# Peptides against a protein of PDB entry 6D0Y: the designs that were tried, part 153

Target 1, 225 residues: chain A of PDB entry 6D0Y
Amino acid sequence: ETEDHLESLICKVGEKSACSLESNLEGLAGVLEADLPNYKSKILRLLCTVARLLPEKLTIYTTLVGLLNARNYNFGGEFVEAMIRQLKESLKANNYNEAVYLVRFLSDLVNCHVIAAPSMVAMFENFVSVTQEEDVPQVRRDWYVYAFLSSLPWVGKELYEKKDAEMDRIFANTESYLKRRQKTHVPMLQVWTADKPHPQEEYLDCLWAQIQKLKKDRWQERHIL

## One batch from the design tools (peptide; made by RFdiffusion4, then SolubleMPNN)

Design b2_p24_1_s1 (from b2_p24_1, 11 letters changed)
Fold by OpenDDE base, seed 5:
Structure b2_p24_1_s1 (fold): chain B 225 residues (1-225), chain A 24 residues (1-24)
Amino acid sequence: as target 1 above (225 residues)
Amino acid sequence: MEEEIERLKKALEEPVDFEALLAE
């Protein structure tokens, strides 16, 4: 019953309340911290689940994890490890829609002080380095570029503020790849499925242009995704 | 934490099954 109660609290956070969202999140973080000694595994699983299944609450749960991480750094680390493991598993299972969303979630965790900016930069360096792989399908290269670019609305500002030189290098490599990649045409309805991320010929170019504009606007909010 | 994160990030470079992706 206690486990069910925790599930209810975690799932319902951010719903209409007489209190502010910030107050509710702080309160929930305190409750979860207090229950970690007895229910750490359950809480980890619950947070990972809602992070994956409730994309409309992305910023709510990243904020919650940020607050919890501030209270218990070890738990925050375990959560990030679990999410990265899930990302790897999603990729291996060809669940690419889930995978790209997890990258966005991890990206926003940088803003919540759960993941350090240099670590996220290193992750994106790894993503863009896929474009240099030999004897691999272009769809793999395209997906990792897509995952990188599509996550920048959540973290681009922070990364450029702290690691501008490294980010410029990543951007240069991305631009270079986009210029030399083979363009293909597919119906829009087939562009991004759970197991078939196959972009339209101009899709990545359009996304790149949008990100360039966002960068030019000093990462002021633009609704790209 | 940072060291573990770095280790796990490298796993993203692992090969995956792209047969389904390449299906017409």
Scores: peptide ipSAE 0.037, ipTM 0.665, DockQ to the pose 0.018
Fold by OpenDDE base, seed 3:
Structure b2_p24_1_s1 (fold): chain B 225 residues (1-225), chain A 24 residues (1-24)
Amino acid sequence: as target 1 above (225 residues)
Amino acid sequence: MEEEIERLKKALEEPVDFEALLAE
């Protein structure tokens, strides 16, 4: 395989085919695995790029990475590391829309058995712990809560199945924060959200209500948040 | 992998540029 050919294969996965998507992904995973000895860095970069730039194919690429991880555990780890670094870079660049998407992508990697549920719980614990920071702007606290809540439609079911007690603690801390925070800072959330599909109310409170309902409904999503 | 993930998670706790947020 050449680098250009690998790029084509990765970018075109999920397109209309006579074969099932699952079959195509398994085939591609095999091709990529075989080429890792020669093109590991390129494949890693390509997967990171499409993961970031093609959000409509989120589940396709998380599944692909899951298949690759099953074949090559070390590569899966390197991919996760690269994505987390990208998340950090997005935050440093104040690209909060990309950042929240990356958290969602990482969340779905739990479903694909690339990231362990306890690791994701630990990440969310870190996010919610920001609410306990002193002498920091509330916008920081609000964003990390937003990032956490916004990702739960993708991973909440899995996390509660495996770490229900820990998740309940995170929820309790989140609820406590939402009750005590100042709502005068709410307009700042517009910096992070591209779409506001919810009723006209304070966005974090609205999102919290939606997530609580989702949880109550056993994480059976009725609408896209 | 898990150890590296933990290190990177801690890095996400770095301060956010508040002034930059206000400018957007």
Scores: peptide ipSAE 0.033, ipTM 0.657, DockQ to the pose 0.018
Fold by OpenDDE base, seed 4:
Structure b2_p24_1_s1 (fold): chain B 225 residues (1-225), chain A 24 residues (1-24)
Amino acid sequence: as target 1 above (225 residues)
Amino acid sequence: MEEEIERLKKALEEPVDFEALLAE
């Protein structure tokens, strides 16, 4: 495969086909694996790019990466590293919408066996630990709680299946924080901009309630924020 | 990957000037 052809294949995966999505992903994973010796860097860059730019295909690309990881563990690791770098860069650039999306993407990679559940739990522990930081703006605390909660639809089931005690502790800490946090009323239109990561009170409380319900429903998929 | 997650944790512990963002 040429680089241009690889780009086309990667970008178009998940589109309507005579074959199942799973079959197409397996096929593409095979093609990409075969081309890694010659185009690893290009493939890595392409996957990172589409992962970031095509959020509607989140599960497609996480699955694809999962398949590739199963075939080439090193590549999977490199991809995760790249995504983490992007997350850090997003945070540094105050691109909080991208940042939270990347957290969701990483979360779904747990389901695809690319990231270990304990590692994700540890990350979320760190997120929630921000609520315990002193002399930090509440918006920081709120954002990391938001990032945690908003990612649970993608990984909550897996994490509770494997690390229920740890997750319960994180939930308890989250609940405690939400109860003691200062109430803020920011217009909804200003809540989620690229440069304004401040979730309003109602949003976080609503999200918390939805996540609790999702948890009670044993993480059966529901429409949430 | 666990090591990278640890690095991520450290990075996320860095303070961000969110107040400055909200002031604008």
Scores: peptide ipSAE 0.053, ipTM 0.685, DockQ to the pose 0.017
Fold by OpenDDE base, seed 1:
Structure b2_p24_1_s1 (fold): chain B 225 residues (1-225), chain A 24 residues (1-24)
Amino acid sequence: as target 1 above (225 residues)
Amino acid sequence: MEEEIERLKKALEEPVDFEALLAE
């Protein structure tokens, strides 16, 4: 495959075809695997790019990466590393919308068996542990809680199935923080999302309530967050 | 891979500058 052809294949996956999406993804994974010896860097960059720029295809690309990871574990690892680096870069650039999306993408990679559930739990433990930091802006504490909570619609079910005790602890810590935090940073939280279903309520509290409901509904999403 | 992920997760605990967000 030429580099241009690979780009076309990766960008167009998931479009209408005579074959099933699953078969197309499997086929593409095979093509990409075969070309890794010659085009690993290009393929890695392409996948990272489309993952970031085509959020409407989130599940398509997480699935594709899952298939590739199953074929080449090392490449899967390199991809995850690249995405985490991008997350850090997004945060450094104050691109919080991209950052939270990347956390969501990584979360869905758990469902695709690219990231182990315990690893994601540990990551969320680290996120929520930010609430215990002293002498830091509350917005930092709030953002990491937001990143955690806003990702749960994609991975909460899997994490509770695998690590319910640990997740309960994280939830308890989150709840404790939300009770004691100040409510002065509401306007800043509005920067992170254009969706304002309940403008009369503080956003994090609103999100917490929605996540609590989702958890109560056994992670069967019935509304758009 | 998991070991590297753990190191990267730890790196996310590093301070992040939210000055731009605070200014809005």
Scores: peptide ipSAE 0.035, ipTM 0.625, DockQ to the pose 0.018

Design b2_p24_1_s2 (from b2_p24_1, 10 letters changed)
Fold by OpenDDE base, seed 5:
Structure b2_p24_1_s2 (fold): chain B 225 residues (1-225), chain A 24 residues (1-24)
Amino acid sequence: as target 1 above (225 residues)
Amino acid sequence: MEAERKRLEEALAKPLDLEAALAK
């Protein structure tokens, strides 16, 4: 494959086709695996780019990465490492919308068996632990809680199936923080597209209520946050 | 899970040092 052709294949996956999405992804994974010896860096960059810039195809690309990870375990690790670096860069650049999306993307990689559930739980524990930091602005505390809660629609079911006790602790800490925090209206606490059934309420409180309902419904989604 | 992957997974459990960024 040529570089231009690979770019086309990666960018257009999931679009209208005579074949099923699953078959197309499997096929593309095979093509990419075969081309790794010649185009590893290019493929890695392309996957990172589409993961960042095409949020509407989140599950498509997480699935693709999952398939690639199954074929080439080391490449999967390199991809995760690259995404973590991008997350850090996004936060340093104050690109908080991109950052929260990247957390969501990483969350869905757990479902695709790219990231282990315990590792994601540990990450969320770290996020919520920020609420206990002293001498920091509340916006920092709020953002990490937001990043955690807003990612649960993509991974909450898996995490509770495997780490229910740890997740309950995280939830308890989150609830405690939300009760004691001052109400804020931070512009960065926005999602790409969010259905806010209660726009008159403070966003984090509203999000918490939605996540609690989702948990109560055993993570069977009625809508995407 | 391979040792190398495990090391990467463990990195996910580390706190992000982003005090300055999120303080803005």
Scores: peptide ipSAE 0.047, ipTM 0.676, DockQ to the pose 0.018
Fold by OpenDDE base, seed 1:
Structure b2_p24_1_s2 (fold): chain B 225 residues (1-225), chain A 24 residues (1-24)
Amino acid sequence: as target 1 above (225 residues)
Amino acid sequence: MEAERKRLEEALAKPLDLEAALAK
């Protein structure tokens, strides 16, 4: 396959076909695996790019990466590393909308068996641990809590099934923080989301309530998306 | 206001140990 052809295949996956999406993704994973010896860097860049720029195809590309990871575990690791690097770059560039989306993407990679549940729990523990940092603006604490909570619709079920005790601890820490924090950074958080269903309520408190409801509903997504 | 924004952005950009957390 040529680089141009690979780009076309990757960008067009999920479009109308006589075959099932699963079959197409499996086929594409096979093609990409075969071309890794010659085009690994290009394929990595392409996958990272479409993952970032086509959020409407999030589950398509996480699934593709999952299939490819099953074929080439090392490549899956390199992809995750690239996405983490991109997350760090997004944060440095103040692109917090992209950053939170990347966290969601990484979260869904748990469902695709690319990232282990304990690793994602550890990541969220790191996020929530920011609430314990001293001499930092509350906006930092709020954002990482936001990133954690806003990603749970994609991975909360899996994490509670496998790491319920650890997740309960994270939730307890989150709840404790939300109770003691000052509600003065609502405008800052509003920059990170266009969805404002409850303008009368502080955004993080609103999101927390939504996540609590989702948890109560056994992580069946009914009211968030 | 601008100075505060930059301060907040710098704070948000402080690195976490993400690589270690998500290591395969």
Scores: peptide ipSAE 0.109, ipTM 0.782, DockQ to the pose 0.022
Fold by OpenDDE base, seed 3:
Structure b2_p24_1_s2 (fold): chain B 225 residues (1-225), chain A 24 residues (1-24)
Amino acid sequence: as target 1 above (225 residues)
Amino acid sequence: MEAERKRLEEALAKPLDLEAALAK
């Protein structure tokens, strides 16, 4: 395969085909593996780019990377490192929406056996540990909690299957923080029924409730967050 | 306003040890 053709293959994977998606991904993984000796840097860059710019294909590309990782473990490691660097860069550039997405992407890589469950748990422990930092604005604490909670739909099941005790600890710490954090309340925005008031709920509290429900439902998604 | 936003962004961007956690 030529370098330009590789770009086309990577960008178009998942499109309509006579073959199954799984078959196409296996085929593409084989092609990419064969070309790694000549085009590793290019392939790595392409995968990082599409991973970031095509969020609608998140599971396609995480699966592809998973297949590649199974074929070439070192490449999988390099990809993870590249994505972590990108996460750091997005934070530095104040691209927090991208940062959250990257955390989700990394989370799904656990399902694809690219990142070990304990490693992801460690990352989330680091996120939640921010809530204990001193002399920082609450927005920082809130964001990392948000990043953690927002990623659980993609990895919560796997993490609780393998690291339930550790996850429970993280949840406990998160709950504790949410109880003590300052909340913004605007009573004028409350919705009322004829006989029952609907109090305003802060966003993180809402997200927390959704995640707790998801956990209760054994991580079977019934709605898209 | 703008200064406040900048301060908040700087706080959010404070480094976190992500590499160590995700090491293979």
Scores: peptide ipSAE 0.173, ipTM 0.809, DockQ to the pose 0.022
Fold by OpenDDE base, seed 4:
Structure b2_p24_1_s2 (fold): chain B 225 residues (1-225), chain A 24 residues (1-24)
Amino acid sequence: as target 1 above (225 residues)
Amino acid sequence: MEAERKRLEEALAKPLDLEAALAK
């Protein structure tokens, strides 16, 4: 395969086809695996790019990466590392919408067996631990809680199935923070919730309530959060 | 306002040890 052809294949996966999506993804994973010796870097970059720029295909590309990871575990690791780097870059660049999306993407990678549940739990522990940081603006605490809670629809079920005790602890810490935090609007909220402007005092509480309901429903999503 | 916003953004961007958390 040529680089251009690979790009086309990767970008067009999930589009209308006579074959099932699963079949197409499996086929593409095979093609990509075969071309890794020659085009690993390019494939990695392409996958990272489409993962970031085509959020509508989140589950398609997480599944693809999952399939590829099953074929080449090392590549899966490299992909995760690249995505983590991108997450860090997004945070540094104040691209918080991208950042939260990337967290969701990483979360769904748990479902695709690319990221281990304990690792994701550890990441969320890190996020929620921000609530305990001293001398930081509440907006920082709020955002990381938001990133955590906003990602649970994609991974909460798996995490509670695998790490229920740890998740309960994270939830307890989150609840405690939400109860004690100041419920005042911060202008920074508009930076990372521009698509859904809500009062800061209500947004996290509402999200928390939604997540609690989702949890109560055993993570069977009935509506878009 | 803008200066404060920038300060908040910088605070939000404070690094976390994400690599260690997601190490395979």
Scores: peptide ipSAE 0.040, ipTM 0.716, DockQ to the pose 0.022

Design b2_p24_1_s3 (from b2_p24_1, 11 letters changed)
Fold by OpenDDE base, seed 4:
Structure b2_p24_1_s3 (fold): chain B 225 residues (1-225), chain A 24 residues (1-24)
Amino acid sequence: as target 1 above (225 residues)
Amino acid sequence: MEEEIERLKKALEKPIDFEALLKE
């Protein structure tokens, strides 16, 4: 296959077709695997690009990567490494919107068995440990807690199933931080929608409450966060 | 679609070092 054809296949996966999404993903994984000897770098770049730029297809591409990882473990590793590099770069560039999305993407890769649950737990431990840093802005502490909490809808169930004790510790530390942090009263940081469970709360507190509810509901989502 | 995706989730889990993520 040509590079252009590969790009088309990767970019269009998940779109309406005569075949099921499952069939399409399996088929594409097979095609990509077969083309890795000739187009590994291109495929890697393409997957990284769509992973970053097409958030609406997050689960599609995490699943695709999962399928590829199962077929070619080394390629899966290279992809994860590339995504981690991108996350580091986004953080360094203060592109926190991209960064948080990448954390969510990596989180969903746990569900696809690309990233081990203990590794993700370790990442979240590191994130929450930022709350203990001295001489840093609260916004930094808040963001890493946000990155952690906002990723749990994608991975919380898996992590609690495999690392419940560690997750409970992270939750305890998070709760402790949220209780002692200074709350902001800026309107843009508040929830205003009537459909939100805590519309009058600061966003991070609201998110915490939603995650607590999600946890209580055994990670069965009743609403999209 | 979610159910379809869930059925496809299979791969080898990888260890990852995230220590460097906290430093700018």
Scores: peptide ipSAE 0.026, ipTM 0.554, DockQ to the pose 0.021
Fold by OpenDDE base, seed 5:
Structure b2_p24_1_s3 (fold): chain B 225 residues (1-225), chain A 24 residues (1-24)
Amino acid sequence: as target 1 above (225 residues)
Amino acid sequence: MEEEIERLKKALEKPIDFEALLKE
């Protein structure tokens, strides 16, 4: 395999083929595994890039990483570390929508057995604990709550199946914060929520209500035809 | 808008531990 060929394979996975998507992903995982000795850094960079820049293929690439992680556990770890670094860089660059997406991507990696459920729970505990920080602006508290809640559609089911007690505690803390927070900081929230369909003044409350409904529906989205 | 973005940046740049995502 050549570097250019690897790029093509990674970028084009999920396109229409005579074979099933799963078969194609398994095949690609095998190719990537075989080339890790020679192209590990390139493959790592490519996977991080497509994970970040092709959000429409989120589940495709999380699945691919899951398959690759099963073949090479150490590489899976390096990938997660790289994604965390990218998340930090996104925050520093004020790319908050990208940051939230990366949290969602990491969340879906739990479903693909790349990240352990307890680890993700611990991360969300850290996010929600920001609401208890002193001498910080509310926008910081709001964003981490948003990052948590907006990721639950991708991982809530798995986390409640394995860590229901811990999740209930996080939910209680979240609810408590949402009840006591001020609504006057909406202008700052608009910086990262302006592209969302929800009213800015009620966005977090609306999201909370949606997540509560999703939880009641056993984390199954309702489809209206 | 720039002022708001800068305020957000300062708020979110405050350290947070992301190590919890790392699998042991």
Scores: peptide ipSAE 0.032, ipTM 0.624, DockQ to the pose 0.022
Fold by OpenDDE base, seed 1:
Structure b2_p24_1_s3 (fold): chain B 225 residues (1-225), chain A 24 residues (1-24)
Amino acid sequence: as target 1 above (225 residues)
Amino acid sequence: MEEEIERLKKALEKPIDFEALLKE
């Protein structure tokens, strides 16, 4: 395979085909594995790029990475490391929307057996622990809670199945924080409505309510949160 | 992988620009 052809294959995966998506992904994983000796760096960069820039294909690329990880565990690790670097860069650049998306992407990698559930739980424990920091703006606390809650639709089921006690503790801490936090008027943390008669709602409170309902429904999504 | 995630956890505590978040 040429580098240009690899780019085409990776970018176009998930398009209409006579075969199932799963079959196509298995095929692509095989092609990519075979080309790793010659194009590892290129493939790694391509996967990181599409993972970051094509959020509509999140589950496609997490699945692909999962398949590759099963074939080549070392490459899977290198990919995760690259995504971690990207997350760090996003945070340094104050690109918080990208950062939260990357956390969501990493979360879905748990479902694909690339990242262990205990590791993700530990990450979320660290996120929620920010609520206990002193002498920091509430927006910092809110953002990490948002990053946690915003990722649960992708990984909450898996984490509760494997780490229910730890997740319950995280939820308890989150609930406690949400009860004691002051309502803010930061745009990113608000749900805006066009109807003046209805008060504006904190996005975190709304998201929390949605996640609580999702949890009650055993993580069976009915709507995109 | 576990070790890498642990490094990520620690790294995420520092890079947040609080003032930038407030401006949004």
Scores: peptide ipSAE 0.111, ipTM 0.694, DockQ to the pose 0.018
Fold by OpenDDE base, seed 2:
Structure b2_p24_1_s3 (fold): chain B 225 residues (1-225), chain A 24 residues (1-24)
Amino acid sequence: as target 1 above (225 residues)
Amino acid sequence: MEEEIERLKKALEKPIDFEALLKE
């Protein structure tokens, strides 16, 4: 495969086909694996790019990476490292929307057996621990809680299956924080209800309620959060 | 809005360790 062809294959995966998505992903994983000796860097960059820039295909690319990781563990590791670097860069660049998406992407990689559940739990522990930081604005605390909660639809089931005790602790800490925090007017933490002459509910509280419901339903989604 | 964005920027400047995400 040429580099240009690889780009086409990676970018077009998940589009309408006569074959199943699963079959297409398996096939693509095989192609990419075979080309790693010659195009590893290119493939890595392409996957990082589409993972970052095509959020509508999140589950497609996490699945693809999962398949690749199963075929080439080292490459899977390199990809994860690259994504972590990108997350750090996003935070440094104050691109918090990208950052939260990347957290979600990494979260879904747990389902794809690319990232271990304990590692993701550790990350979320770190996020929620920010609520205990001193001499920081509440907006920082809120953002990391948001990043945690907003990622749970993708990984909550897996984490509770494997690390229920640890997750319960994180939830308890989160709940405690939400009860004592002040209401804020940060845009990312507001529910958009412009069409209703009603005070807007704080999004973090709303999200918490949704996540609690999701947890109660054993992480079976009944609606889009 | 700009003030809120600035607050967010400053609030998140403090680094956080993501090395825990690395494979075991």
Scores: peptide ipSAE 0.044, ipTM 0.650, DockQ to the pose 0.022

